# Designs tried in a protein design run: peptides against a protein of PDB entry 3B8E. Part 55

Target 1, 230 residues: chain A of PDB entry 3B8E
Amino acid sequence: PFLIFIIANIPLPLGTVTILCIDLGTDMVPAISLAYEQAESDIMKRQPRNPKTDKLVNEQLISMAYGQIGMIQALGGFFTYFVILAENGFLPIHLLGLRVNWDDRWINDVEDSYGQQWTYEQRKIVEFTCHTPFFVTIVVVQWADLVICKTRRNSVFQQGMKNKILIFGLFEETALAAFLSYCPGMGVALRMYPLKPTWWFCAFPYSLLIFVYDEVRKLIIRRRPGGWVE

## One batch from the design tools (peptide; aimed at target 1 F179)

Design b2_p26_3_s3 (made by RFdiffusion4, then SolubleMPNN; from b2_p26_3, 22 letters changed)
Fold by OpenDDE base, seed 1:
Structure b2_p26_3_s3 (fold): chain B 230 residues (1-230), chain A 26 residues (1-26)
Amino acid sequence: as target 1 above (230 residues)
Amino acid sequence: SEALRRGLELLKELRELLEKLRKEAL
């Protein structure tokens, strides 16, 4: 997200505080939750032909899968960001290159896509309003990620939701998102303005996409054991 | 109830940490 901010020179979609909230609040607990997950029965059944090379290959494949999921998460966040800015009059095309003027406190007449002028303060409110839903989108997408990462080969429907630590992680992540989104003072304290409850649903298509991606991946693994997708 | 309590405690700790980090970063 920050790289796209620099490259596209758009208003910052994800503030530093929001990044910290993701790293400390949403990534850590799920990671711990996964550490307490029982090993998938299918992972241990196949002895590696070469313990060194096969382990490395598996770790690389897992890393690539996580990287792909992370990209889908980022896309979900950006989608929510662009939707909110568009609702406020800033179409995606208009945002390209706007950062310089957007961040200039001396420019109080930045025009949106419809010719409405925005003061610096108004722009910053909209920017900070985007930070929260971007964060929430990441959280909602991470619900899917956390659930799908419970297993590597088995469907979520087959494994079920038996890990209490996983459920706690989901709860904590959701509670954090709700706290940051609706607790009074977060706009001032964390530059995360309150989010309309309807914006929580903006992430759902991407959450579904991650589920579909993982289920397809797992289906391929089940149909072709020992394939490169594993 | 225990999960909720632990969650709330963690949220409070996280909030305090973030506030400290914010103050240091400003």
Scores: peptide ipSAE 0.000, ipTM 0.254, DockQ to the pose 0.044
OpenDDE base, seeds 2, 3, 4, 5: peptide ipSAE 0.000, 0.005, 0.000, 0.000; ipTM 0.265, 0.296, 0.264, 0.255; seeds 3, 5 fail the geometry check

Design b2_p26_3_s4 (made by RFdiffusion4, then SolubleMPNN; from b2_p26_3, 22 letters changed)
Fold by OpenDDE base, seed 3:
Structure b2_p26_3_s4 (fold): chain B 230 residues (1-230), chain A 26 residues (1-26)
Amino acid sequence: as target 1 above (230 residues)
Amino acid sequence: DEAFEKGLKELKELKEKLEKLREEAL
């Protein structure tokens, strides 16, 4: 997400503090949960024949999976960002290169795609209105990621939601998202304005996409053990 | 710009720590 912001010179879609909250709050608990689950799974499995190579392969696979999921999360967040800005009169094409004028406090006549002039304050309100939905979108997509990462080969339906740490992680992420989205003063402190409940549902198609993608991937792995998709 | 670069650096460090934690957990 951040790379697109730099490359496209668009208004900031997500605040630095919010990004830190995602990385620290939403990624750590899942990582710990996965670590415990892997440890439990490895206790049940025979010792790897070559622990160094098998560990490297697993680390690469996990890194690639997280990288791909991170890209899908970014796409979901940016989709939400562009929808909100478009709804407020800023079409995606118009946002390209707009950052310089957008962030200038002395320019109070920035025009939207329809010729409406926006003051600096109005622009910042719209920018900060995007932060919360972007964050929530990432959290909702992470729900799918967490559920998916629980199993390497088996369907989520086969193993079920027995990992209490995973469930706790999901609740923690959701609680954090709700707190940042609806707690009074977060608009001033974190530049995250209150979110309409409807925006929570905007991320669900992406979560479903990730879920379907992973189930298909796992199905392929089960049908072709040792394939390149593993 | 400085705050942004600082934030990016902190994010990178956090990401590296998270990756390290993931590696240790694996």
Scores: peptide ipSAE 0.007, ipTM 0.258, DockQ to the pose 0.047
OpenDDE base, seeds 1, 2, 4, 5: peptide ipSAE 0.000, 0.000, 0.005, 0.000; ipTM 0.251, 0.256, 0.246, 0.241

Design b2_p26_4 (made by RFdiffusion4)
Pose (drawn by RFdiffusion4):
Structure b2_p26_4 (pose): chain A 230 residues (1-230), chain P 26 residues (1-26)
Amino acid sequence: as target 1 above (230 residues)
Amino acid sequence: STTVVVVFVVVFVVVLVVIFVIGLLL
């Protein structure tokens, strides 16, 4: 959101105060719950881990996330940001450009008249909007995320999806999102109500991508002992 | 495990109530 905000100088898809809603707020309970997760095999049947090699935060870890599911999770939120606008004057292939505030009216685009009080608005189909969706879009995939980060070798099936806390940590997250996106007013600090009708589901298309993917590979992992590149 | 879940639910409800109250104030 901040990165592409510079390369193509488009409107800020995600705010800073808006980021402190994934960490010390929404993803919180989910990860804590990840811990209550149980065994995945008879571990008391393997030499002790050599602390010289198999680290905790391996770098393959980074690959399988910081450059793989952080992306297909990236596109999903970096998509909803578009169609959050298209239904207001989004530039499918346009827009790529600054948007002053002291401007107050004077300019707009794709057949419109945006600015003052609609400048609070020229930055409201984004502020109290686009951001908030690029938010719910996050959590949206955090589901398939939270359901994939529950094993590194077994399918959600071979390991029943019964992490009581986590399952009941999901609503415990999703709800925060909506109870926060429709907060009777805590939209001052955060943003405004994203149209329940669609503004949510739009990110859900991608979550199904995440899932099946890591779900597949795991097979490639199992169907292949010392699985190749994966 | 059920107790822990209940605790988390209670805490969550409390958090929601707080957020709702703050929302009304604003």

Design b2_p26_4_s1 (made by RFdiffusion4, then SolubleMPNN; from b2_p26_4, 21 letters changed)
Fold by OpenDDE base, seed 1:
Structure b2_p26_4_s1 (fold): chain B 230 residues (1-230), chain A 26 residues (1-26)
Amino acid sequence: as target 1 above (230 residues)
Amino acid sequence: MEEEVEKLKERMRKLLEELERLGLEL
């Protein structure tokens, strides 16, 4: 998110507080929950890794885990961000290069895509209004990510949802997201303005996309063991 | 309770404004 903020000179899509809420609140418990995940049902049927040729963590695995899934998460967040800004009069095309004027406290006549002028305070409210939905989008996408991270090869349908701690993690991150989105005072405390319930649905296509993507990936791995996708 | 919440909100607002001034874009 921050790289796109710099490169595109758009208003900040995700604040530092929301990032911290993700890292400390929504990521920590799920990550711990994975430590209690049951081994894949087929793990004992796999040949032992060749320690000379097979790295424990392959660059391919890193590229897949962080590159592809993280990209889909980011796309989901940005989609939600652009939807909210568009609903507030700022079409994506007009956001390009707007940051300088957006962040200037002395400019109170920044025009939206419809020629409506926005004060600095109004712009910051809209910016902070984007933070919560972006955060929630990440959480909703993390539902899929957490579920897919249970297994490297087995489908979720094959491995099942046996880890109660993971289920608790999903509940906890969702409860935290709901709390941060709807608790009075969070707009002042964390710059997390209340989320319209409809904005939760902006994330669902991306959550589904990650799930489908990973199931397809796992299907490919099952059909072609030792491929570049593994 | 509402007045205390409003005072807390105002204090937090001021803190956030100070953090913004410090370049900590929260």
Scores: peptide ipSAE 0.000, ipTM 0.258, DockQ to the pose 0.031
OpenDDE base, seeds 2, 3, 4, 5: peptide ipSAE 0.000, 0.016, 0.000, 0.000; ipTM 0.251, 0.302, 0.199, 0.264; seeds 2, 3 fail the geometry check

Design b2_p26_4_s2 (made by RFdiffusion4, then SolubleMPNN; from b2_p26_4, 21 letters changed)
Fold by OpenDDE base, seed 5:
Structure b2_p26_4_s2 (fold): chain B 230 residues (1-230), chain A 26 residues (1-26)
Amino acid sequence: as target 1 above (230 residues)
Amino acid sequence: MDELVKKLREEFRELLEKLRELGEKL
């Protein structure tokens, strides 16, 4: 999000506080829950890792986590961001290069795509209105991310949802996201304004996409072990 | 586990309060 904010000079899609809420709030318990996941049924059929050649973090893991899944996650967040700004009169094309004027507190006549002028305060309210739905979109996508991380090769349907700590993590991150989104005073405290409940559903297609993508990937790995997809 | 989650929630709340105080200064 922050890289696109700089490169495209668009209004800030996700605040620093919301990023910290993701990294320290919603992601920590789910990530820890993976340590309690049951071993895959085929683990004893795999060759042991060579500690001299095989790194814990390899290029495939980075590609999967940041390149593939992270990209789909970012697209989901940006989709939500652009829809909200469009509903408030700012079409995506109009946002390109707008950041300089958007962030200037002395410019109170920034025009939207329909010629309506926006004060600095009004613009910041709209910007902060985007932060909460972007955050919630990330959390909803993380449901799929967490579930797909249960296994490296087996289908989630083969592994099942037996990890009670992971299930607890999913509820915890959702409850925390709801608390941060709807608790009175969060707009002032965290710049997280309440969102319409319908925004929770905007991320579902992306969560489904991640889940389907990973199941297809795992299916390919099972059919063609040692391929470039592994 | 429940105590750890409770502790993490408490630490997170404290962190959020500190971040709020920092955010009010910015």
Scores: peptide ipSAE 0.011, ipTM 0.309, DockQ to the pose 0.143
OpenDDE base, seeds 1, 2, 3, 4: peptide ipSAE 0.000, 0.000, 0.000, 0.000; ipTM 0.188, 0.281, 0.186, 0.188; seed 4 fails the geometry check

Design b2_p26_4_s3 (made by RFdiffusion4, then SolubleMPNN; from b2_p26_4, 22 letters changed)
Fold by OpenDDE base, seed 2:
Structure b2_p26_4_s3 (fold): chain B 230 residues (1-230), chain A 26 residues (1-26)
Amino acid sequence: as target 1 above (230 residues)
Amino acid sequence: MEELVEELREKLRKKLAELEELGRKL
């Protein structure tokens, strides 16, 4: 997120507080939940892999898979950001290079894509209005990520939802997202304004995309054991 | 799993350090 903010010179899509809430609030409980996940039934039955060859391959592939999932999560957040800004008159093409004028408190006549002028305060309200939906989008996408991370090879449909700690993690993330989105005073304390219910749905295509991506990956691993995807 | 836990611990340590640094700046 921050690198795209610098490169594209767009208004800040995700505030520092929301980044901290993702990194500490929403990632910790899920990570703990995965530590208590029941081992895959096939891992326990596999012969010991060669520690020198198979470890390095597995580490690279896990890193690559997490990198790809992280990119899909970021794309989901940015999509939600661009939708909200477009609903407020700022089309994505108009946001390119706008950051300098957007962040200048002395400029009160920044035009949107329709020629409407926005004060600094109005622009900051719109910016902060993007923080909560971006965060919620990450949480909703993390639902799919948590579900897919249960297994390396088995389909979610084969392993099932037996881990109560994972279900608790999903509930905790959702409760945290709801609290940060709707609790009075979060707009002042965390610069997280209330989320329109419709903006929750902006994340769902990306959650589905992650789910489909992982099931396809697992299907490839099952069909081509020892391939470059495993 | 141990390396993922250690990477997560290292991420947690970095994030705790960032929080402590933010907490010192507040």
Scores: peptide ipSAE 0.000, ipTM 0.232, DockQ to the pose 0.056
OpenDDE base, seeds 1, 3, 4, 5: peptide ipSAE 0.000, 0.000, 0.000, 0.000; ipTM 0.200, 0.205, 0.221, 0.222; seed 1 fails the geometry check

Design b2_p26_4_s4 (made by RFdiffusion4, then SolubleMPNN; from b2_p26_4, 21 letters changed)
Fold by OpenDDE base, seed 3:
Structure b2_p26_4_s4 (fold): chain B 230 residues (1-230), chain A 26 residues (1-26)
Amino acid sequence: as target 1 above (230 residues)
Amino acid sequence: MEKLVKELQERTKKLLKELEELGLKL
């Protein structure tokens, strides 16, 4: 997300506060909950990790976490961002290079794609209106990410949802997201303006995509152990 | 919550300053 903000010089899609809320608020409890997950049924059939050769974090894990899943999360967030800005008169093509004028407090005549002029205050309201649904989109996608991270090879349907701490983590991150999105004063405190409830559903296709993708991946691994997909 | 929010705000201000130093007006 932030790299596209820098490269494209678009208005800030996700505030630094919202990033910190993700990293410190919504991600910690779910991540800790994975430590309480039951071992996969085949774990005793696997050879022990060689601590001298086998890295705890390998290139495959980095590629999945940051490369594939992280890109789908970013796409979901940016989709939401571009839709909101388009609904407010700013088409995606018009946002390219707009950041400099957008962030200038002294420029009060920034035109949208339809020739309407926007004051600095109006622009910042629209920007902060994007932060909340971008954040919520990430949280909704993280539901799928957390669930798929329960197992390396077994389907979620085979492993089941027996980890009560993981279930608690899903509720905690959702409750925190709802609190940050709808609590009075969060617009001033965190620059997170309230969003329409319909925006929660905009992320569901991306969560489903991640879930289906990982279940297909795991199915391939089960059918072809030792393949490049593992 | 308020203490956490203040800590997050302070960290955010630090990050914003670092971004400004990188030539990013935020």
Scores: peptide ipSAE 0.007, ipTM 0.237, DockQ to the pose 0.036
OpenDDE base, seeds 1, 2, 4, 5: peptide ipSAE 0.000, 0.000, 0.000, 0.000; ipTM 0.202, 0.179, 0.167, 0.214

Design b2_p26_5 (made by RFdiffusion4)
Pose (drawn by RFdiffusion4):
Structure b2_p26_5 (pose): chain A 230 residues (1-230), chain P 26 residues (1-26)
Amino acid sequence: as target 1 above (230 residues)
Amino acid sequence: APSIFGTLAVFKYAILNYLEFHYEEE
């Protein structure tokens, strides 16, 4: 959101105060719950881990996330940001450009007249909008995320999806999102109500991508002992 | 995006690794 905000100087897809809603807020309970997760095998049947090698935060970890599921989770939120505008004057292949505020009216695009009070708006189909969606879009995939980060070898099937807390940590998250996106007014600090009709589901298309993927490889992992590249 | 999303996932995967490591200590 901040990165591409510079390369193609388009409108800020995600705000800073908006980012402190994934960490110390929404993803909180989910990860804590990840812990209550149980065994995945008879571990009392393997030499002790050599602290010189198999670290906690391995770097393969980073690959399998920071550059793999952080991406297909990246596109999903970096998509909803578009169609959050298209239905308001989004430039499918346009827009790529600054948007002053002291401008107050004077300019717009794709057949319109944006600015003052609609400048609070020319930055509202984004502020109290686009951001907030690029938010729910996050959580949206954090589902398939939270349901994949529940094993590194077994399918959600071979390991029943019964982490009481986590399952009942999901609504415990998703709810925060909506109870926060339709907060009777806590939209001052945060953003505004994203149209329940669609503004949500739009990110859901991608979540199904995440899931099946890591779900597949795990097979490639099992169907293949010392699985190759994966 | 990747930086935020990936870092979160990495931390999540790390939790699994820590659980395994704790089991091995036991």

Design b2_p26_5_s1 (made by RFdiffusion4, then SolubleMPNN; from b2_p26_5, 19 letters changed)
Fold by OpenDDE base, seed 1:
Structure b2_p26_5_s1 (fold): chain B 230 residues (1-230), chain A 26 residues (1-26)
Amino acid sequence: as target 1 above (230 residues)
Amino acid sequence: LTELVGRRNVERLAILQKKEWELQKE
């Protein structure tokens, strides 16, 4: 997200506080919950892997898969960001290069895509209005990420949802997201303005995409053991 | 459609101005 902010010179899509809330708040309990996940049912049936060759290849492939998932998550966040700004009169093309004028407090006549002039304070309200939905979008795509991380090879439907700590983690991150989004004073304290309930659904297609992507990947691995997709 | 979007944006701007005013009072 920060790289795109710098390269495209767009208004800041995600604030520092929201990043901290992701890193320290929403991700901790889910990550711990994975430590309590049951071993895949087929682990005990796998032949001993060659510890030198098979580990290196598998680590690279896992790293690539997680990198790809991370990119999809980022795209989901940016999608929500662009939708919100477009609804407020700023089309994506108009946002390119706008950061300099956007962040200048002395410019109070920044025009949107429809010729409306925006004061600095109004622009910052819209910007901070994007931070909360971006944060919530990350939480929603993290649901899919957490669920797919339950297994390396088996389908989630084969593994099931027996890990109560994982379920608690999903609840906790969602509750925290709701608290930070709707608690009075969060707009002043954290610059996280309340979002409309409809914004929670903006991430759902991406969450589903992540889930489908990983299930398809795992299916390919099961059908073609030793293939390039492992 | 562009006109409809424009009108909605004006309404949203008015809401934002109200929010700005509320924030200045605090």
Scores: peptide ipSAE 0.069, ipTM 0.688, DockQ to the pose 0.012
OpenDDE base, seeds 2, 3, 4, 5: peptide ipSAE 0.040, 0.028, 0.068, 0.063; ipTM 0.582, 0.529, 0.642, 0.636

Design b2_p26_5_s2 (made by RFdiffusion4, then SolubleMPNN; from b2_p26_5, 18 letters changed)
Fold by OpenDDE base, seed 4:
Structure b2_p26_5_s2 (fold): chain B 230 residues (1-230), chain A 26 residues (1-26)
Amino acid sequence: as target 1 above (230 residues)
Amino acid sequence: LPELIGELNVKWLSILQEKEEQLQKE
């Protein structure tokens, strides 16, 4: 998100604090869950046939899966960002290079795609209105990721503790999203304005895409054991 | 649920307007 903001010179889609909250808050529980799963898998795996190669392959597979999921998350966030800005009169093409004028306090006549002039204050409201939905979109997409991680392991008995960690992760992410979105003062302190409830649903198509992607991946793995998708 | 969403949307808009007024005063 921040790289595209720099490269495309678009209005800031996600605040630095929200990025930190994602990295420290939402990613921590999944990372802990993975660390526990690795520890449990290392305990439950019979002596790894080749501990160096099998760890490297698993780490690469996990890294690739998370990298792909992260790309889908970013796409979801940007979709939500562009939808919000488009609803406020700023089409995606018009946002390219707009940052300089957008962030200039002295320019109060920034035109949208429809010729409406926006004051600095109005632009900042729209910008900060985008931060919260972008964050929430990531959280909702992460729900899908967590649920997918649950369905990857066939062992019904290991599902119990994993389910608790998963459920806890879902609650933590949701609670954090609700706190950042609706807590008084977050608009001023974190530049995150309250989220319109309808924006929670904007992420659902991307969550569905992740589910479809993972199910297709699982189907490919099942049909071609030892394929490049493993 | 639609009515609740409607009420929440109105409340959200009111909060945004209040924030706009605050930003105009700063």
Scores: peptide ipSAE 0.016, ipTM 0.443, DockQ to the pose 0.013
OpenDDE base, seeds 1, 2, 3, 5: peptide ipSAE 0.013, 0.015, 0.007, 0.015; ipTM 0.440, 0.386, 0.403, 0.473

Design b2_p26_5_s3 (made by RFdiffusion4, then SolubleMPNN; from b2_p26_5, 18 letters changed)
Fold by OpenDDE base, seed 1:
Structure b2_p26_5_s3 (fold): chain B 230 residues (1-230), chain A 26 residues (1-26)
Amino acid sequence: as target 1 above (230 residues)
Amino acid sequence: LTELIGQLNVRWLAILQEKEKELQEK
């Protein structure tokens, strides 16, 4: 998110405090939960043929998986960000290069895509209104990502939801998201303004698509080992 | 869609103005 903020010069979609909450609160428990997940039955059956090469391949696969998850989360968050700003009159194209004027406290006449002028305070309110749903979107996407990460080749329906720690992680991150979104004073303390309940559902289609895509991918891998999808 | 976005913008602006007033009073 921060890289896109710098490159595109858009208003900050995710605040530093929100990033910290993700890193320290939301990501840790899911990561730990995955460490306690039972190894996929197919991975454990293969004796390493070459420990050096197989370790390197595994590290690359892990790195790629974490990179993909992070990119998917970012895409989901940015989707929600652009939807909210569009509903507030700022079309995605109009946001490009707007950061300098957006962050300038002395400019109180920043125009949206419809010619409405926004004061600095109004702009900051809408910006901070985006931080919370971005965070919530990440949590909702993480539900799917966490579930799909239980297995690399097997379906979730085959492996099941036996890991109680994973389930706890899902509840913990959801509870944290609800706390940060709705607890009184969070708007002032963390610059996370309360969300309409409808915003929780904004990421659901995206999470569902990720889940379906991964299940289809895994199905293809099972049917065609060594295919281009692997 | 543009009309819908426009209507939503007006509503959000009103909400933001109310929040702005609340922030100024604190």
Scores: peptide ipSAE 0.017, ipTM 0.443, DockQ to the pose 0.012
OpenDDE base, seeds 2, 3, 4, 5: peptide ipSAE 0.013, 0.013, 0.016, 0.015; ipTM 0.384, 0.409, 0.448, 0.481

Design b2_p26_5_s4 (made by RFdiffusion4, then SolubleMPNN; from b2_p26_5, 18 letters changed)
Fold by OpenDDE base, seed 2:
Structure b2_p26_5_s4 (fold): chain B 230 residues (1-230), chain A 26 residues (1-26)
Amino acid sequence: as target 1 above (230 residues)
Amino acid sequence: LKELLGRLNVKWLAILQEKEEKLQKE
């Protein structure tokens, strides 16, 4: 998120405090839940062919999985960010390079894509209005990501929801998201303004899309073992 | 579509102004 903010010079999509809440709060229980996930029966039944190469492959696979999850989460958050800003009159193309004027408190006539002028305070309200939905979107995407990461090859329907720690993690993330979104004072303390309940649903189509994509990917892996998709 | 979105934007600006006024009173 922060790298895209620098490269694209867009208004800040996710505040530093919100990033810390993701990295230290939201991701911790899910990461632990994945560590305790029962190894896929096919992984356990494969005798280690070569302990050195198999360990290296496993470490690479874990690193790639975490990197891919983080990228998918970021894409979901940015999708919600662009939707909110577009609804407020700022089209994605107009946001490119806008950061300099956006963050300047002395410029009170920043035009949106429709010629409406925005004060600094109004711009910051819109920016902080994006922080909470971005965070909530990450949580909702994590629901799907955690479920799909339970297995590499097997369908979620085959593995089932047996990991109680994962279920607890999903509830903890949801409770944290609700707390940060609706607790009084979070707008001042964390720059996370209260979220309209409708924005919880903004991420659902995206979570469904990645879920379907992963099930299709797993289906292809099952049908074509050793393909480039692995 | 631009006109429709423009009208929606005016409504959002009004909501934001109301929020700004509330924040200034707090």
Scores: peptide ipSAE 0.022, ipTM 0.436, DockQ to the pose 0.012
OpenDDE base, seeds 1, 3, 4, 5: peptide ipSAE 0.018, 0.016, 0.017, 0.021; ipTM 0.468, 0.469, 0.479, 0.494

Design b2_p26_6 (made by RFdiffusion4)
Pose (drawn by RFdiffusion4):
Structure b2_p26_6 (pose): chain A 230 residues (1-230), chain P 26 residues (1-26)
Amino acid sequence: as target 1 above (230 residues)
Amino acid sequence: SVFNYIFFFIGFIVLFVFFFFFIYTA
């Protein structure tokens, strides 16, 4: 959100105060819950891990996330940001440009008249809007994320999805999002109510992508002992 | 509205009850 905000100088898809809502807020309970996760095999049947090699935060870990499911989770939120505007004057292939504030009215685009008070709005279909969606879009995929980061070898099936806390940590999260996106007013610090009708589900298309993917490879992993590139 | 605030705070209380209940039972 901040990166592409420079390359193509478009409107800031995600705010900073908006980012401190995934860490010390929403994703919190989910990951804590990940811990209550149980065995995945008879571990008391393997030499001790050699602390010289198999680190905790391996780098394959980074690949399988920081450059793989951080992306298809990237596109999903970097999509809703668009159709959060298209239904207000989004430039499907336009917009790519600054948006002053002292401007106050003077300019707009794609058949419109945006600015002052609608400058609080020219930055409101984004502020109290686009951001907040690019937020719920996050959590949206954090589901398939939280349900995939529950094994590194077994399918959600071969390992019943019964992590009581986590399952009941999901609503524990999703709810925070909405109880926060429709906060009777805590929209001053955060953003505004994103139209329940669609503004949510729009990210859900991608979550199904995440899931099946890591779900597949795990088979490639199992159907192949020392699985190749994967 | 007042009813929105009531629902909002009950929502959080419920969430935390379930969170601490599941922590305790674990």

